Peptides against a protein of PDB entry 4U39. Designs and how they scored, part 131

Target 1, 302 residues: chain A of PDB entry 4U39
Amino acid sequence: SIKVIGVGGGGNNAVNRMIENEVQGVEYIAVNTDAQALNLSKAEVKMQIGAKLTRGLGAGANPEVGKKAAEESKEQIEEALKGADMVFVTAGMGGGTGTGAAPVIAQIAKDLGALTVGVVTRPFTFEGRKRQLQAAGGISAMKEAVDTLIVIPNDRILEIVDKNTPMLEAFREADNVLRQGVQGISDLIATPGLINLDFADVKTIMSNKGSALMGIGIATGENRAAEAAKKAISSPLLEAAIDGAQGVLMNITGGTNLSLYEVQEAADIVASASDQDVNMIFGSVINENLKDEIVVTVIATG

## One batch from the design tools (peptide; made by RFdiffusion4, then SolubleMPNN)

Design b2_p21_8_s4 (from b2_p21_8, 13 letters changed)
Fold by OpenDDE base, seed 5:
Order: structure tokens, then C-alpha cells, then sequence
Structure b2_p21_8_s4 (fold): chain B 302 residues (1-302), chain A 21 residues (1-21)
């Protein structure tokens, strides 16, 4: 089974966004130290951590409280994650609960033998230096606790959105990018395909790879596949080029009119931009809600 | 939902050749 665990406010917002977008084939778990915030989760499984430590009042933006809260609730986390083949740990880094608890939860997932993928954000620069420093510590701890870590630099979202985008919409876009990162991988595994992916192949590409890069491209029109692929490999979310990546996961999502030629064209572009010796997994997904749009998600590992 | 998933492993040239086949 695939489990997505949202940790703290940002992680739970991302999980809510995933549920609202009907990300299929995954179980959702919401984790928080704030009981009131946790009640707003749409996840089937809701877990309050650190009930003794925090009394449900949250972590007070302190990562050490988030860490201790997860440690207090270790057995409950283990039971919730038990039997997962894959665990996505999603969080907004820089806060108390997400920053502190996400690495602990990731380690628990990994110790249970799940393929553990972190999908996390760095805070916007405007959230201040304290959040950036806390995020850096949390990201470092996540890197040690996961098989693959996707880090979304929120400041790069400002390059994708209009400069006049309200702060609230920038956070919603961060939640959407977290969704796209999880969905881009989960759709490759959880959606029944014409070719069954051996989960062993995913493990080969994602196990113990450390930091991964994610690019997203969206396009419409006659060259939409090529344009979406080019946008994905040149995405502002990529902190580096993918030309050194030994492992690539690609998702191409389109409407019912997505052609095999478009899938091949997009895959050719991504493969052409990848390492000389690449392990590439690509999947095509039909989303009936997409009209003329193609979405290409690229995750580069290694 | 029709999903096609392909794993391509090898040299860049081999991967590209397999995608074009």
C-alpha cells in the first residue's frame, strides 16, 4: 500500500489539496500537534502527536517540540504506517511540527521497510531568517531519514506565478506543487497500467538516492507534449539541470486525446536531457478533467 | 484510466533508441 502522511500545518494543507484533487490509490494520514488544526484535515486517519507534551496546543513554532511530539507518539505512528510499501512524508519546513516531526516519522517509515519519500517545502524568504534556519535543519534531518527527498524551494514558485499574486495564493501554489510531487510519483505506481510497474524498479531508482529535483511543465496546443517536457526540464523548481541524474521518473498526464506519439515525444525530450546512463521510468496518465492540457512532471534522482 | 509505464535502462543512446522504436 501507499501512504501519504501530512505533517504539521503545511503538510496537512498539502494532503487536503491531494484529497480535493482526488489523488487515487493512496491512504492519507494527517499528523499534527495542534488538535484544532488537525480537525480541519480531510484525511481519513487523523493523529494527534505529543498529546502529553503539547496538550493539543501545537509546537509553538519550535522544531524540538515537534520532534519530541513524534517521539512520544512513536508507537501510534508505527501502527498507522504498518504494512505500507511506500510512504510519502509531506511537510512545510520552517515550522514547529512539520520541521521536527517529519524526520522522525520518515525514519519510522524507513525502519518499517517502506520506500520513504520526503516531499517538503523550503519557506519563502519573506517568512524570515528564523524559518529558513529551522527549515535547513529539518531538511538535513529529512535527508538522513528518507530514501529520496524532494525539496521545493518556495521562492521559485514566485517565478511561476504572477508578481502580484497574493501571499495566500503563493502558499496555495506551494501546496499544489507538493501535491504534484506526490501525485507525479504515486500515479506511476497506484494507477493500473498497460504495463505493470514492478515496485522493485521504483525502489531501484528511489532507494537511498538522497536529494531529488522536481520539474513541472504544462502546455496546450499542437506541440503541447514537447513544450510541456521542455518546461519540465527547465522548470524554475529545478535547482540544477537533470543532465547528471542517473534516475528519472516522468509522469505525462493528459486528457482522453493524449496520443502515444505525444508520450514518446515528451519522453524523448526528457531522456535526451538526462544522464548518459539513465534509469528512466515514465508513465502516461489520462485525466478526464484535463481538456487540451498536458502536464509533465519530472523527478530526477542520483 | 489507461496508463502506460515503461522502464528504460541503459546508455542514453539505447534509451533514445528504445523510445523511438
Amino acid sequence: as target 1 above (302 residues)
Amino acid sequence: MQKTLVLLTGTKQEVLAALRA
Scores: peptide ipSAE 0.023, ipTM 0.626, DockQ to the pose 0.440
Fold by OpenDDE base, seed 2:
Structure b2_p21_8_s4 (fold): chain B 302 residues (1-302), chain A 21 residues (1-21)
Amino acid sequence: as target 1 above (302 residues)
Amino acid sequence: MQKTLVLLTGTKQEVLAALRA
């Protein structure tokens, strides 16, 4: 089974966005120290952590409180994660609960033998230096606790969105990018296709790979597949080129009009931009909610 | 309902060979 755990405010917003976009074949778990915020989760499983420590009042933007809250609730987390083959841990880094609890939850998942993938954001520069420093500590702890860690630099989202984008929309876009990172992988595994992905291939590409990069490209029109693929491999979300990656996961998502030729064209572009000895997983997904758009997601590991 | 159409796994060479096939 695949489990997606949203940790703290940002992680739970991302999980809500995943549920709203009907990401299938995954179990959703919302984790928070704030009981009021947790009640707003759309997840089927809601877990309050650190109930004794915090009394449901949240972590007060302190990562050490988030950490201790997850440690207090270890047995509950273990029970919720039991029998997962894969666990996505999603969080916004820089806060109290997400930054402190996400590494603890990830380690619990890994210790249970699940393929553990972190999908986390760095805070925007405008959230201030304290959040950036807290996020750096949380990301370091996540890197030790996961098999693969996808880090989304929120400041790079500002390069994709309009310059006049309100702060609230920039956060919504960060939640959407977190969604795309999880969905781009989960759809390859959990969505029934003409060819099923072997979970062993995913394990080979993602196990003990450390940091991963994610690129996203969206395009419309006659050359939409090629344009989306080119945008994905040159995405501002990529902190480096994908040519040095040991593994690449690619998802090509389109509407009911997605052609095999478009899938092949997009996959050839990404493969051509990748290392010669790279292990690749390519998948194509039909999303009926996409009309004329193609979305290419590239995850580079190693 | 989302459907996966094609999945290609393997090395770059294997994937490129399958795409050209």
Scores: peptide ipSAE 0.022, ipTM 0.586, DockQ to the pose 0.811
Fold by OpenDDE base, seed 3:
Parts: C-alpha cells; sequence; structure tokens
Structure b2_p21_8_s4 (fold): chain B 302 residues (1-302), chain A 21 residues (1-21)
C-alpha cells in the first residue's frame, strides 16, 4: 500500500489538495500538533501528535516541539504506517510541526521497511530568515531519515507564476507543487494502466538516493508534449540540471487526446537530457480533467 | 477514471531504444 502523510499545516494543506484533485490509490494521513487545524483536514486518518506536550495548541513554530511531539506519539505513528510499502512524507519546512515531526515520521516509516519519500518545501524568502534556517535544519534531518527527499524551493514557484501573484495564491501553488510531486510518483504505481510498474523498479531508483530534484512543465497546443518536456527539464524548480542524475522518474499526464506519439516525444527529450547511465522510469497518465494541457513531471535522483 | 501507462523502465539506452522502436 501507498500512504501519504501530511505533517503540520503545509503538509495537511498539500494532502487536502491531493484529495481535492482525486489522487487515487493512496491512503491519506494528516498529522498535526494543532487539533483545530487537524480537524480541517480532509484525510480519512487524522492523528494528533504530542497531545501531552502541546495540549493540541500546536508547536509554537518550534521544530523541537514538533520533534518531541512525534517522539511522544511514535507508537501511534507506527500503527498508522504499518503495512505500507511506500510512504510519502509531505511537509512545509520552516514551521514547528512539519520541520520537527516530518523527519521523525520519515524515520519511523523507513524503520518499518517502507520506501520513504520526503516531498517538502523550503519557505519563501518573505517568510523570513528564521523560517529559512529552521527549514534548513529540517531538510538536513529529512535527508538522513528518507530514501529520497524531493525539496521544492518555494521561491522558484515565483518564477513560474505571475509576479503579481498574491501571497495566498503563492502558498496555494506551493501546495499544488507538493501535490504534483507526490502524484507524479504515486500515479505511476497506484493507478492501473496497460502496463503496471514493478515496485522493485521504483525501489531501485528511489532507495537510499538522498536528495532529488523535481521539474514540472506544462504546455498546450500542437507541440505541447515537446514544450512540456523542455519546460520540465529546464524547470525553475530544478536546482541543477538532470544530466548528472543516477535515476529519473518521468510522468506525462494529458487528457483523453494524449497520443502515444506525444508520450514518446516527451520521453525522448527527457531521456536525451539525462545521464548516459541513468536508470529511467517513465509512464503516462490520462487525466480526464485535462483538456489540451500536457503536464510533464520529472524527478531526478542521485 | 485516471489511467496510467508505464511504458518503460531501464537504462537511458534501453529507454531511447524502446522509444525509437
Amino acid sequence: as target 1 above (302 residues)
Amino acid sequence: MQKTLVLLTGTKQEVLAALRA
């Protein structure tokens, strides 16, 4: 089974976006120290952590409280994660709960033998230096606790959205990028296709790879596949080029009019831009909610 | 209903070969 754990406010918002976008084949778990915020989760499983420590009042933007809250609730986390083959741990780094608890939860998942993937954001620069420093510590702890860590630099989202985008919409886009990172992988595994992915192949690409980069490309029109692929491999979300990656996961999502030719064209572009010795997984997804749009997601590992 | 088609796993060379076949 695949489990997605949203940790803290940002993680829970991302999980809500996944549920709203009907990301299928995954079990959703919302984790928070704030009981009121947790109650707003759409997840089937809601877990309050650190009830004794925080009394449900949240972590006070302190990562050490988030960490201790997860440690207090270790047995509950273990029970919720039991039997997962894969665990996505999603969080907005820089806060209290997400930053502190996500590494603990990830380690619990890994210790249970699940393929553990972190999908986390760095805070926007406008959220202030304290959040950025807290996020750096949380990201470092996540790297040790996961098989693969996808880090989304929120400031790079400002390069793909309108510069006049309100702060609230920028946060919504960060939640959407977290969704895309999880969904881009989970759809390849959990969504029934004509050819199913062997979970062993995913393990080969994602196990003990450390940091991963994510690129997203979206396009419409006649050359939409090629454009989307080019945008993905040159995405502002990529902190480096994909040409040094040991592994690449590619998802090509389109509407019912997505052609095999478009899939091949997009995959050829990404493969050609990848390392010579890269292990590549690629798949295509039909999303009936997409009209003329193609979305290419690239995850580069190693 | 969303459907996923996994086209290939393998090395870059295997991927490129399969895409060109």
Scores: peptide ipSAE 0.024, ipTM 0.612, DockQ to the pose 0.731
Fold by OpenDDE base, seed 1:
Structure b2_p21_8_s4 (fold): chain B 302 residues (1-302), chain A 21 residues (1-21)
Amino acid sequence: as target 1 above (302 residues)
Amino acid sequence: MQKTLVLLTGTKQEVLAALRA
């Protein structure tokens, strides 16, 4: 089974966005120290952590409180994650609960023998130096606790969105990028295809790989597949090129008009931009909501 | 939602070979 655990406010917002976009084949778990915020989750499983420590009042933007809250609730987290083959841990780094609890939850998942993937954001620079420093500590702790850690640099979202984009929309886009990171992988595993992906292949690419980079490309029109693929491999979200990666996961998502030729064209572009000895997983997904859009997600590991 | 998944797995060379077949 695949479980997606959203940790703290940012993680729970991402999980809500996943549910709203009908990311299928996964179980959703919302974790928070704030009981009121947790009640707003759309997840079927809602877990309040650190009830004794925080009394449901949240972590006060302190990662140490988030950490201790997860430690207090370890047995409950273990029970919720038990039997998962794969666990996605999603959080916004820089806050209290997400930053502190996500590494603890990730370690619990890993200790249970699940393939543990972190999908987290760095805060925007405008959120201030304190959040950046807290995020750096949380990311470092996540890296030790996961098999693969996808880090989304929120400041790079500002290169994709219009300069006039309201701050609230920039946060929504961060939640959407978190969704795309989880969905890009989960759809490859959870969606029955003409060719079944062996979960062993995913484990080979993602196990003990440390940091991963994610690129996203979206396009429409006659050359939409090629354009989306080119945008994905040159995405501002990529802190480096995908050349040098030991593994590449590619998801090509389109509407009902997605052709095999478009899938082939997009896959050839990503493969051509990758190293010769790279292990590759390609998947294509039909999403009726995309109509004329193609979305290419590339995850580079190792 | 009809999700059709076409999967290609392997080395870059294997994937490129499969794409060209």
Scores: peptide ipSAE 0.026, ipTM 0.645, DockQ to the pose 0.747

## One batch from the design tools (peptide; made by RFdiffusion4, then SolubleMPNN)

Design b2_p22_1_s1 (from b2_p22_1, 12 letters changed)
Fold by OpenDDE base, seed 2:
Structure b2_p22_1_s1 (fold): chain B 302 residues (1-302), chain A 22 residues (1-22)
Amino acid sequence: as target 1 above (302 residues)
Amino acid sequence: MILVLETGTAQEVLAKLREKLK
């Protein structure tokens, strides 16, 4: 089974966005120290952590409170994650709960023998130096606690969106990028009719790989596959080129008109930008909600 | 629905995709 655990406000916003986009084949868990915020989750499983420590009032933007809250609730987290083959831990780094609790939850998942993937954001520079420093500490702790850590640099989202994009829309786009990171992997594993994905292959590419980079490309029109692939490998979300990656996960998602030719064209572009000996997992997904759009997601590991 | 899933090296994946297009 695949579980997606949203940790704190940003993680739970991402989980809500995943549920709203009908990401299939995953179980959603919302974790928070704030009981009121947790009630707004769309997840079936809602877990308040650190009830004794915080009394449901949240972590006060303190990562140490978030950490201690997860430690207090360890047994509940273990029970919720039990039997998962894969666990996605999603959080916005820089806050209290997400920054402190996500590494603890990730370690619990890993200790249970789940393939543990972190999908986290770095705060925008405008959120201030304190959040950046807290996020750096949380990301460091996540690296030790996960098999693969996808870090989304929120400042790079500002290179993808219009300069006039309201601050609230930039946060929604960060939630959407978190969704795309989870969905780009989960669709490759959880979609019924995947006769050919040995979960062992995913484990080989993602186990103990440390940091991963994610690129996303979206395009429409006649060359949409090539354009989406080019955008993915040159994505501002990639802090480095994919040519040094030991593993690549590629998801090509299109509407019902997605052709095998378009799939090949996009795969050829990503493969040509990768090392010749790179271990690649490639999948193509039909999403009926995508009209004329192709979405290429590339995750580079190692 | 997933239409194609391939694993291997980048070159192996491409070779398999090319074979499916024939």
Scores: peptide ipSAE 0.049, ipTM 0.673, DockQ to the pose 0.907
Fold by OpenDDE base, seed 3:
Structure b2_p22_1_s1 (fold): chain B 302 residues (1-302), chain A 22 residues (1-22)
Amino acid sequence: as target 1 above (302 residues)
Amino acid sequence: MILVLETGTAQEVLAKLREKLK
């Protein structure tokens, strides 16, 4: 089974966005120290952590409170994660609960023998130096606790969106990028298709790989597949080229009009930008909610 | 629905895709 656990405010917003976009074949768990915020989750499983420590009033933007809250609730977290083959831990780093609890939850998932993938954001520079420093400590702790850690630099989202984009929309885009990172992997594993993915292949590419980078490309029109692939490999979210990656996961998602030619064209572009000996998982997904759009997601590991 | 799923090296994946197009 695949479980997605959203940790703290940003993680719970990302989980809500996944549920709203009908991401299938995964179980959703919302975790928070704030009981009022947790009640707004759309997840079936809602877990309040650190009830004795925080009394449901949240972590006060302190990562040490978030950490201790997860430690207090360890048995409850173990029970909720038991029997998962794969666990996605999603959080916005720089806060109290997400920064402190996400590494503890990730370690619990890994200790249970699940393939543990972190999908986290770095805070925007405008959120201030305190959040950036807290995020750096939380990311370091996540790297030790997961098999693969996808880090989304929120400041790079501002390079993709209009400069006049309201702050609230920039946060919604960060939640959407978290969704795309989880969905880009989960759709390849959980979606019924002509060929089932061997979970051993996923483990080979994602186990003990450390930090990973994600690129996303979206395009429409006659050359949409090639344009989406080019945008993905040159994405501002990629802090480095995909050249030199030990593993690449590629997802091509399109509507019912996605052709096998478009799939091949996009795959050729990503493969040509990758090392010849790279371990690659390639999948194409039909999403009926996509009209004329193609979405290419590339995850580079190692 | 998954249309195509392939694993291997970049060259192996491309070769498998080309075979499915024939």
Scores: peptide ipSAE 0.108, ipTM 0.748, DockQ to the pose 0.918
Fold by OpenDDE base, seed 1:
Structure b2_p22_1_s1 (fold): chain B 302 residues (1-302), chain A 22 residues (1-22)
Amino acid sequence: as target 1 above (302 residues)
Amino acid sequence: MILVLETGTAQEVLAKLREKLK
């Protein structure tokens, strides 16, 4: 089974966005120290952590409280994660609960033998130096606790969106990018296809790979496949080129009009930008909610 | 629904895709 755990406010917003976009084949778990915020989750499984420590009042933007809250609730987290083959841990880094609890939850998942993937955001620079420093500590702890850690630099989202984009829309886009990171991988595993992915291949590419980068490209029109692929490999979210990656996961998602020629064209572009000896997982997904859009997601590991 | 899923090196993936498109 695949489990997606949203940790704290940002992680729970991302999980809500995943549920709203009908990401299939995964179980959703919302984790928070704030009981009121947790009640707003759309996840079927809602877990309040650190009830004794926090009394449901949240972590007060302190990562140490988030950490201790997850440690207090370890047995409950273990039971919720039991039997998972893969666990996605999603959080906004820089806060109290997400920053502190996500590494603890990830370690619990890894200790249970699940393939553990972190999908996390770095805070925007405008959120201030304190959040950036807290996020750096949380990201460091996540790297030790996961098999693969996808880090989304929120400041790079501002390069993709309009300069006049309101702060609230920038956060919604960060939640959407978190969704795309989880969905781009989970759809390759959980969606029945003409060719089943061996979960062993996913483990080979993602196990103990440390930090990963994600590129996203979206395009429409006659050259949409090529444009989406070019945007993905040149994405501002990629802090480095994909040519140095030891592993690449590629997802091409389109509507019912997605052609095999478009799939090949996009795959050729990503493969040509990758190392010749790269371990690649390639998947093409039909999403009926996509009209004329193609979405290319590239995850570079190693 | 997944239409195509391939694993291997970039060259192997491309070769498999090209074979399916013949």
Scores: peptide ipSAE 0.109, ipTM 0.740, DockQ to the pose 0.878
Fold by OpenDDE base, seed 5:
Structure b2_p22_1_s1 (fold): chain B 302 residues (1-302), chain A 22 residues (1-22)
Amino acid sequence: as target 1 above (302 residues)
Amino acid sequence: MILVLETGTAQEVLAKLREKLK
């Protein structure tokens, strides 16, 4: 089974966004130290951690409280993760609960033998230096606790959105990018297809790869496949070129009108931007909701 | 629904895709 764990406020918002977008074939777990915030989760499984430590009042933006809260609730986390083949740990880094608890939860998942993927955000620069420093510590701890860590630099989201985008919408876009990172991988594994992905191939590309970068491209029109692929490989979310990656996951998602020629064209662009010997997982997904849109998601590992 | 899933090197994936299009 695939489990997605949202940790703290940002992680829970991302999980809510995943549920709202009907990301299929995954079980959702919401984890928080704040009982009131946890009640707003749409996840089937809601876990309050550190009930003795925090009394449900949250971590007070302190990662050490988030860490200790997850440690207090270790047995509950283990039980909730038991039998998962893959675990996504999603969090907004820089806060108390997400930053502190996500690495502990990730380590628990890894110790249970699940393929453990972190999908986390760096805070916006406007959230202040304290959050950036806390996030750096949390990201470092996540890197040790996961097989693959996708880090989304929120400041790069500001390069994709309109300059007049309200701060609240920038956070919603961060939640959406977290959703896209999880969905881009989970759809390849969990969606029944004409050709099923061997989970062993996913393990080969994602196991012990450390940091990963994600690029997303969306386009419409006659050249939509090529445009979406070009946008994905040149995405502001990619802090580095895909050239030199040890592994690449590519998801091409389109509507019912997605052609094999469009799939090939997009794949050729991404492959041409990658090393010749790169281990690539390529998947093409039909999503009836996309109509005329093509979404290319690229995850570079290594 | 997944239409196509391929694994391998970038060149192997492209080759497999090209074969499916013939």
Scores: peptide ipSAE 0.061, ipTM 0.712, DockQ to the pose 0.900

Design b2_p22_1_s2 (from b2_p22_1, 15 letters changed)
Fold by OpenDDE base, seed 2:
Structure b2_p22_1_s2 (fold): chain B 302 residues (1-302), chain A 22 residues (1-22)
Amino acid sequence: as target 1 above (302 residues)
Amino acid sequence: MILILETGTKEEVLAALREKLA
């Protein structure tokens, strides 16, 4: 089974966005120290952590409280993650609960033998230096606790969105990018298709790979496949080029009008931008909610 | 629904895609 665990406010917002977009074939778990915030989760499984420590009042933006809350609730986390083949741990880094608890939860998932993928955000620079420093510590701890860590630099989202984009929309876009990172992988594994991915192939590409880069491209019109692929490999979300990656996961998602030629064109572009010896997983998904849009997601590992 | 799934080296994936398009 695939489990997506949202940790703290940002992780739970991302999970809510995944549920709203009908990301299929995954089980959702919402984790928080704040009981009121947790009640707003759309996840089937809601777990309050650190109930003794925090009394449901949250972590007070302190990562050490988030860490201790997850440690207090270790047995509950183990039970909720038991039997998962893959665990996505999603969180907004820089806060209390997400920053502190996500590494602990990730380690629990890894110790249970699940392929553990972190999908986390760095805070925007405007959230202040304290959040950036807390996020750096949380990301470092996540890197040690996961098989693959996707870090989304929120400041790079500002390069994708209009300069006049309200702050609330920038956070919604961060939640959407977290969704795309999880969905781009989970759809390859969990979506029923004519050809199912061997989970062993995913393990080969994602196990103990450390930091991964994610690029996303969206386009419409006649050249939409090529444009989406070019945008994905040149995405502002990529902190480096994908040419040195040992593994690449590519998902091309389109509407019912997605052609096999468009799929090939996008795959050729991404493959051409990758190393010759790259291990590639490629998948094409039909999403009826996509009208004329093509979405290309590229995850580079190694 | 997943329509196409390929795994392997870059060359293997591209070869398999070309075969399916043919």
Scores: peptide ipSAE 0.029, ipTM 0.641, DockQ to the pose 0.890
Fold by OpenDDE base, seed 3:
Structure b2_p22_1_s2 (fold): chain B 302 residues (1-302), chain A 22 residues (1-22)
Amino acid sequence: as target 1 above (302 residues)
Amino acid sequence: MILILETGTKEEVLAALREKLA
């Protein structure tokens, strides 16, 4: 089974966005120290951590409180994650709960023998130096606790959106990029298809790989497949080129009009930008909610 | 719904795609 655990405010917003976009074949868990914020989650499983420590009043933007809250609730976290083959841990880094609790939850998932993938954001520069420093510590702790860690630098989202984009919309886009990172992988495993992915292949590419990079490309029109693929491999979210990656996961998602030619064209572009000896997982998905859009997601590991 | 899933090296993935398109 696949479980997605949203940790703290940013992680819970991302989980809500996944549920709203009908991401299939995953179980959702919302974790927070703030009981009022947790009540707003759409997840089936809601877990308040550190109830004795925080009394449901949140972590006060302190990562050490978030860490201790997860440690207090270890047995409850173990029970909720038990029997998962794969666990996604999603959080916004720089806060109290997400920064402190996400590494503890990730370690619990890994100790249970689940393939543990972190999908986290680095705060925007405008959120201030304190959040950036807290995020750096949380990201370092996540890297030790997961098999693969996808770090989304929120400042790079500002390169993709209009300069006049309101702060609230920039946060919504960060939640959407977290969704795309989880969904781009989970759809390859959980969606019924003509060919089922062997979970052993996913483990080969993602187990003990450390940091991973994610690129996303979206396009419409006659050359949409090629344009989406080119945008994915040159995405501002990529902090490095994919040509040195040991593993690549590629997801091509389109509407009911997605052709095999478009799938081949996009796959050839991503493969041509990758190393010759790269271990690649390729999948194409039909999403009926997509009209004329093609979405290419590339995750580079190793 | 997943239409195509392929795993392997770059060359293996591209070869499998070409076979399915023939």
Scores: peptide ipSAE 0.028, ipTM 0.599, DockQ to the pose 0.879
Fold by OpenDDE base, seed 4:
Structure b2_p22_1_s2 (fold): chain B 302 residues (1-302), chain A 22 residues (1-22)
Amino acid sequence: as target 1 above (302 residues)
Amino acid sequence: MILILETGTKEEVLAALREKLA
């Protein structure tokens, strides 16, 4: 089974976005130290951590409180994660709960023998130096606790969105990018295809790979597949080129009019931008909600 | 809603898509 665990406010917002977008084949768990925020979660499983420590009032933007809250609730987290083959841990780094609890939860998932993937954001520079420093500590702890860690630099989202985008929409886009990171992988595994992806191949590409990079490309029109693929491999979300990656996961999502030619064209562009000896997992998804759009997601590991 | 998913190696996915679209 695949479990997605959203940790703290940012993680819970991402999980809500996943549920709203009907991401299938995954179990959703919302974790928070704030009981009121947790009540707003759409997840089936809602877990308040550190109830004794915080009394449901949140972590006060202190990562040490988030950490201790997860440690207090370790048994409950273990029970909720038990039997998962794969666990996605999603959080916004820089806060109290997400930064402190996400590494603890990830370690619990890994200790249970699940393939543990972190999908986390760095805070925007405008959120201030304290959040950046807290996020750096949380990201460092996540690297030790996961098999693969996707780090989304929120400042790079500002390069993708219009300059006039309201701050609230920039946060919504961060939640959407977190969604795309989880969905881009989970769709490859959780959705029954004609070709069942061997979970062993996913484990080979994602186990103990450390940091991963994600690129996303969206396009419409006659050359939409090639354009989406080019946008994905040159995405501002990529802190480096994908040519040095040992593993690549590629998802091509289109509407009912997605052609084999478009799939080939996109796959060839990503493969040509990758190392010759790269282990590539490839998936193509038909989504009826995508009319004329193609979405290419690339995750580079190693 | 995801209606169709093809997963595998590039070659396997392309082969499966060819079979479905034929």
Scores: peptide ipSAE 0.028, ipTM 0.649, DockQ to the pose 0.325
Fold by OpenDDE base, seed 1:
Structure b2_p22_1_s2 (fold): chain B 302 residues (1-302), chain A 22 residues (1-22)
Amino acid sequence: as target 1 above (302 residues)
Amino acid sequence: MILILETGTKEEVLAALREKLA
């Protein structure tokens, strides 16, 4: 089974966005120290952590409170994650609960033998130095606790949005990018497509790999597959080129009109941009909601 | 493995952003 656990406010917003976009084949768990915020989750499973420590009032933007809250609730987290083959831990780094609890939850998932993938955001620079420093500590702790960590640099989202984009829309996009990261992997495993991945192959690419990069490309029209692939490999979010990656996970998602030729064309572009000795695994998924859109997600590992 | 999430060109992610935020 695949479980997605949203940790704190940002993680729970991302989980809500996943549910709203009908990401299939996964169980959603919302975790928070704030009981009022947790009640707004759309997840079926809602877990308040650190009830004794916080009394449901949240972590006060302190990662140490988030950490201790997860430690207090370890047995509940273990029971909720038990029997998962894969666990996605999603959080906004820089806050109290997400930053502190997400590494603890990830370690619990890993200790249970699940393939543990962190999908987290770095705060925007405008959120201030304190959040950036807290996020750096949380990301470091996540890196030790997961098989694979995905870090979304929110400042790079500002490079891809209009300069006049409201702050709220920039956060919604960070949540959407978190969704795309989880969905891009989970759909390859959980959703029947033209080409499906074996979970064993995903585990081989993602297990104990430390850091990776993810590109996403979206396009429509006659050359949509090639355009989406080129967009994914040249993404502004890519802190580095994929040419040095030893492993590449690729998802090609399209509507009911997605052709095998388009899948091949997109795969060839990504492969040509990758290392010659790259272990490339790709899958293709049909999403009836995409109509004429193709979405290419590239996850580079190694 | 730290996987850094990165979406398409500025214009394209903007377009996708606009479409998904609309």
Scores: peptide ipSAE 0.018, ipTM 0.363, DockQ to the pose 0.030; fails the geometry check

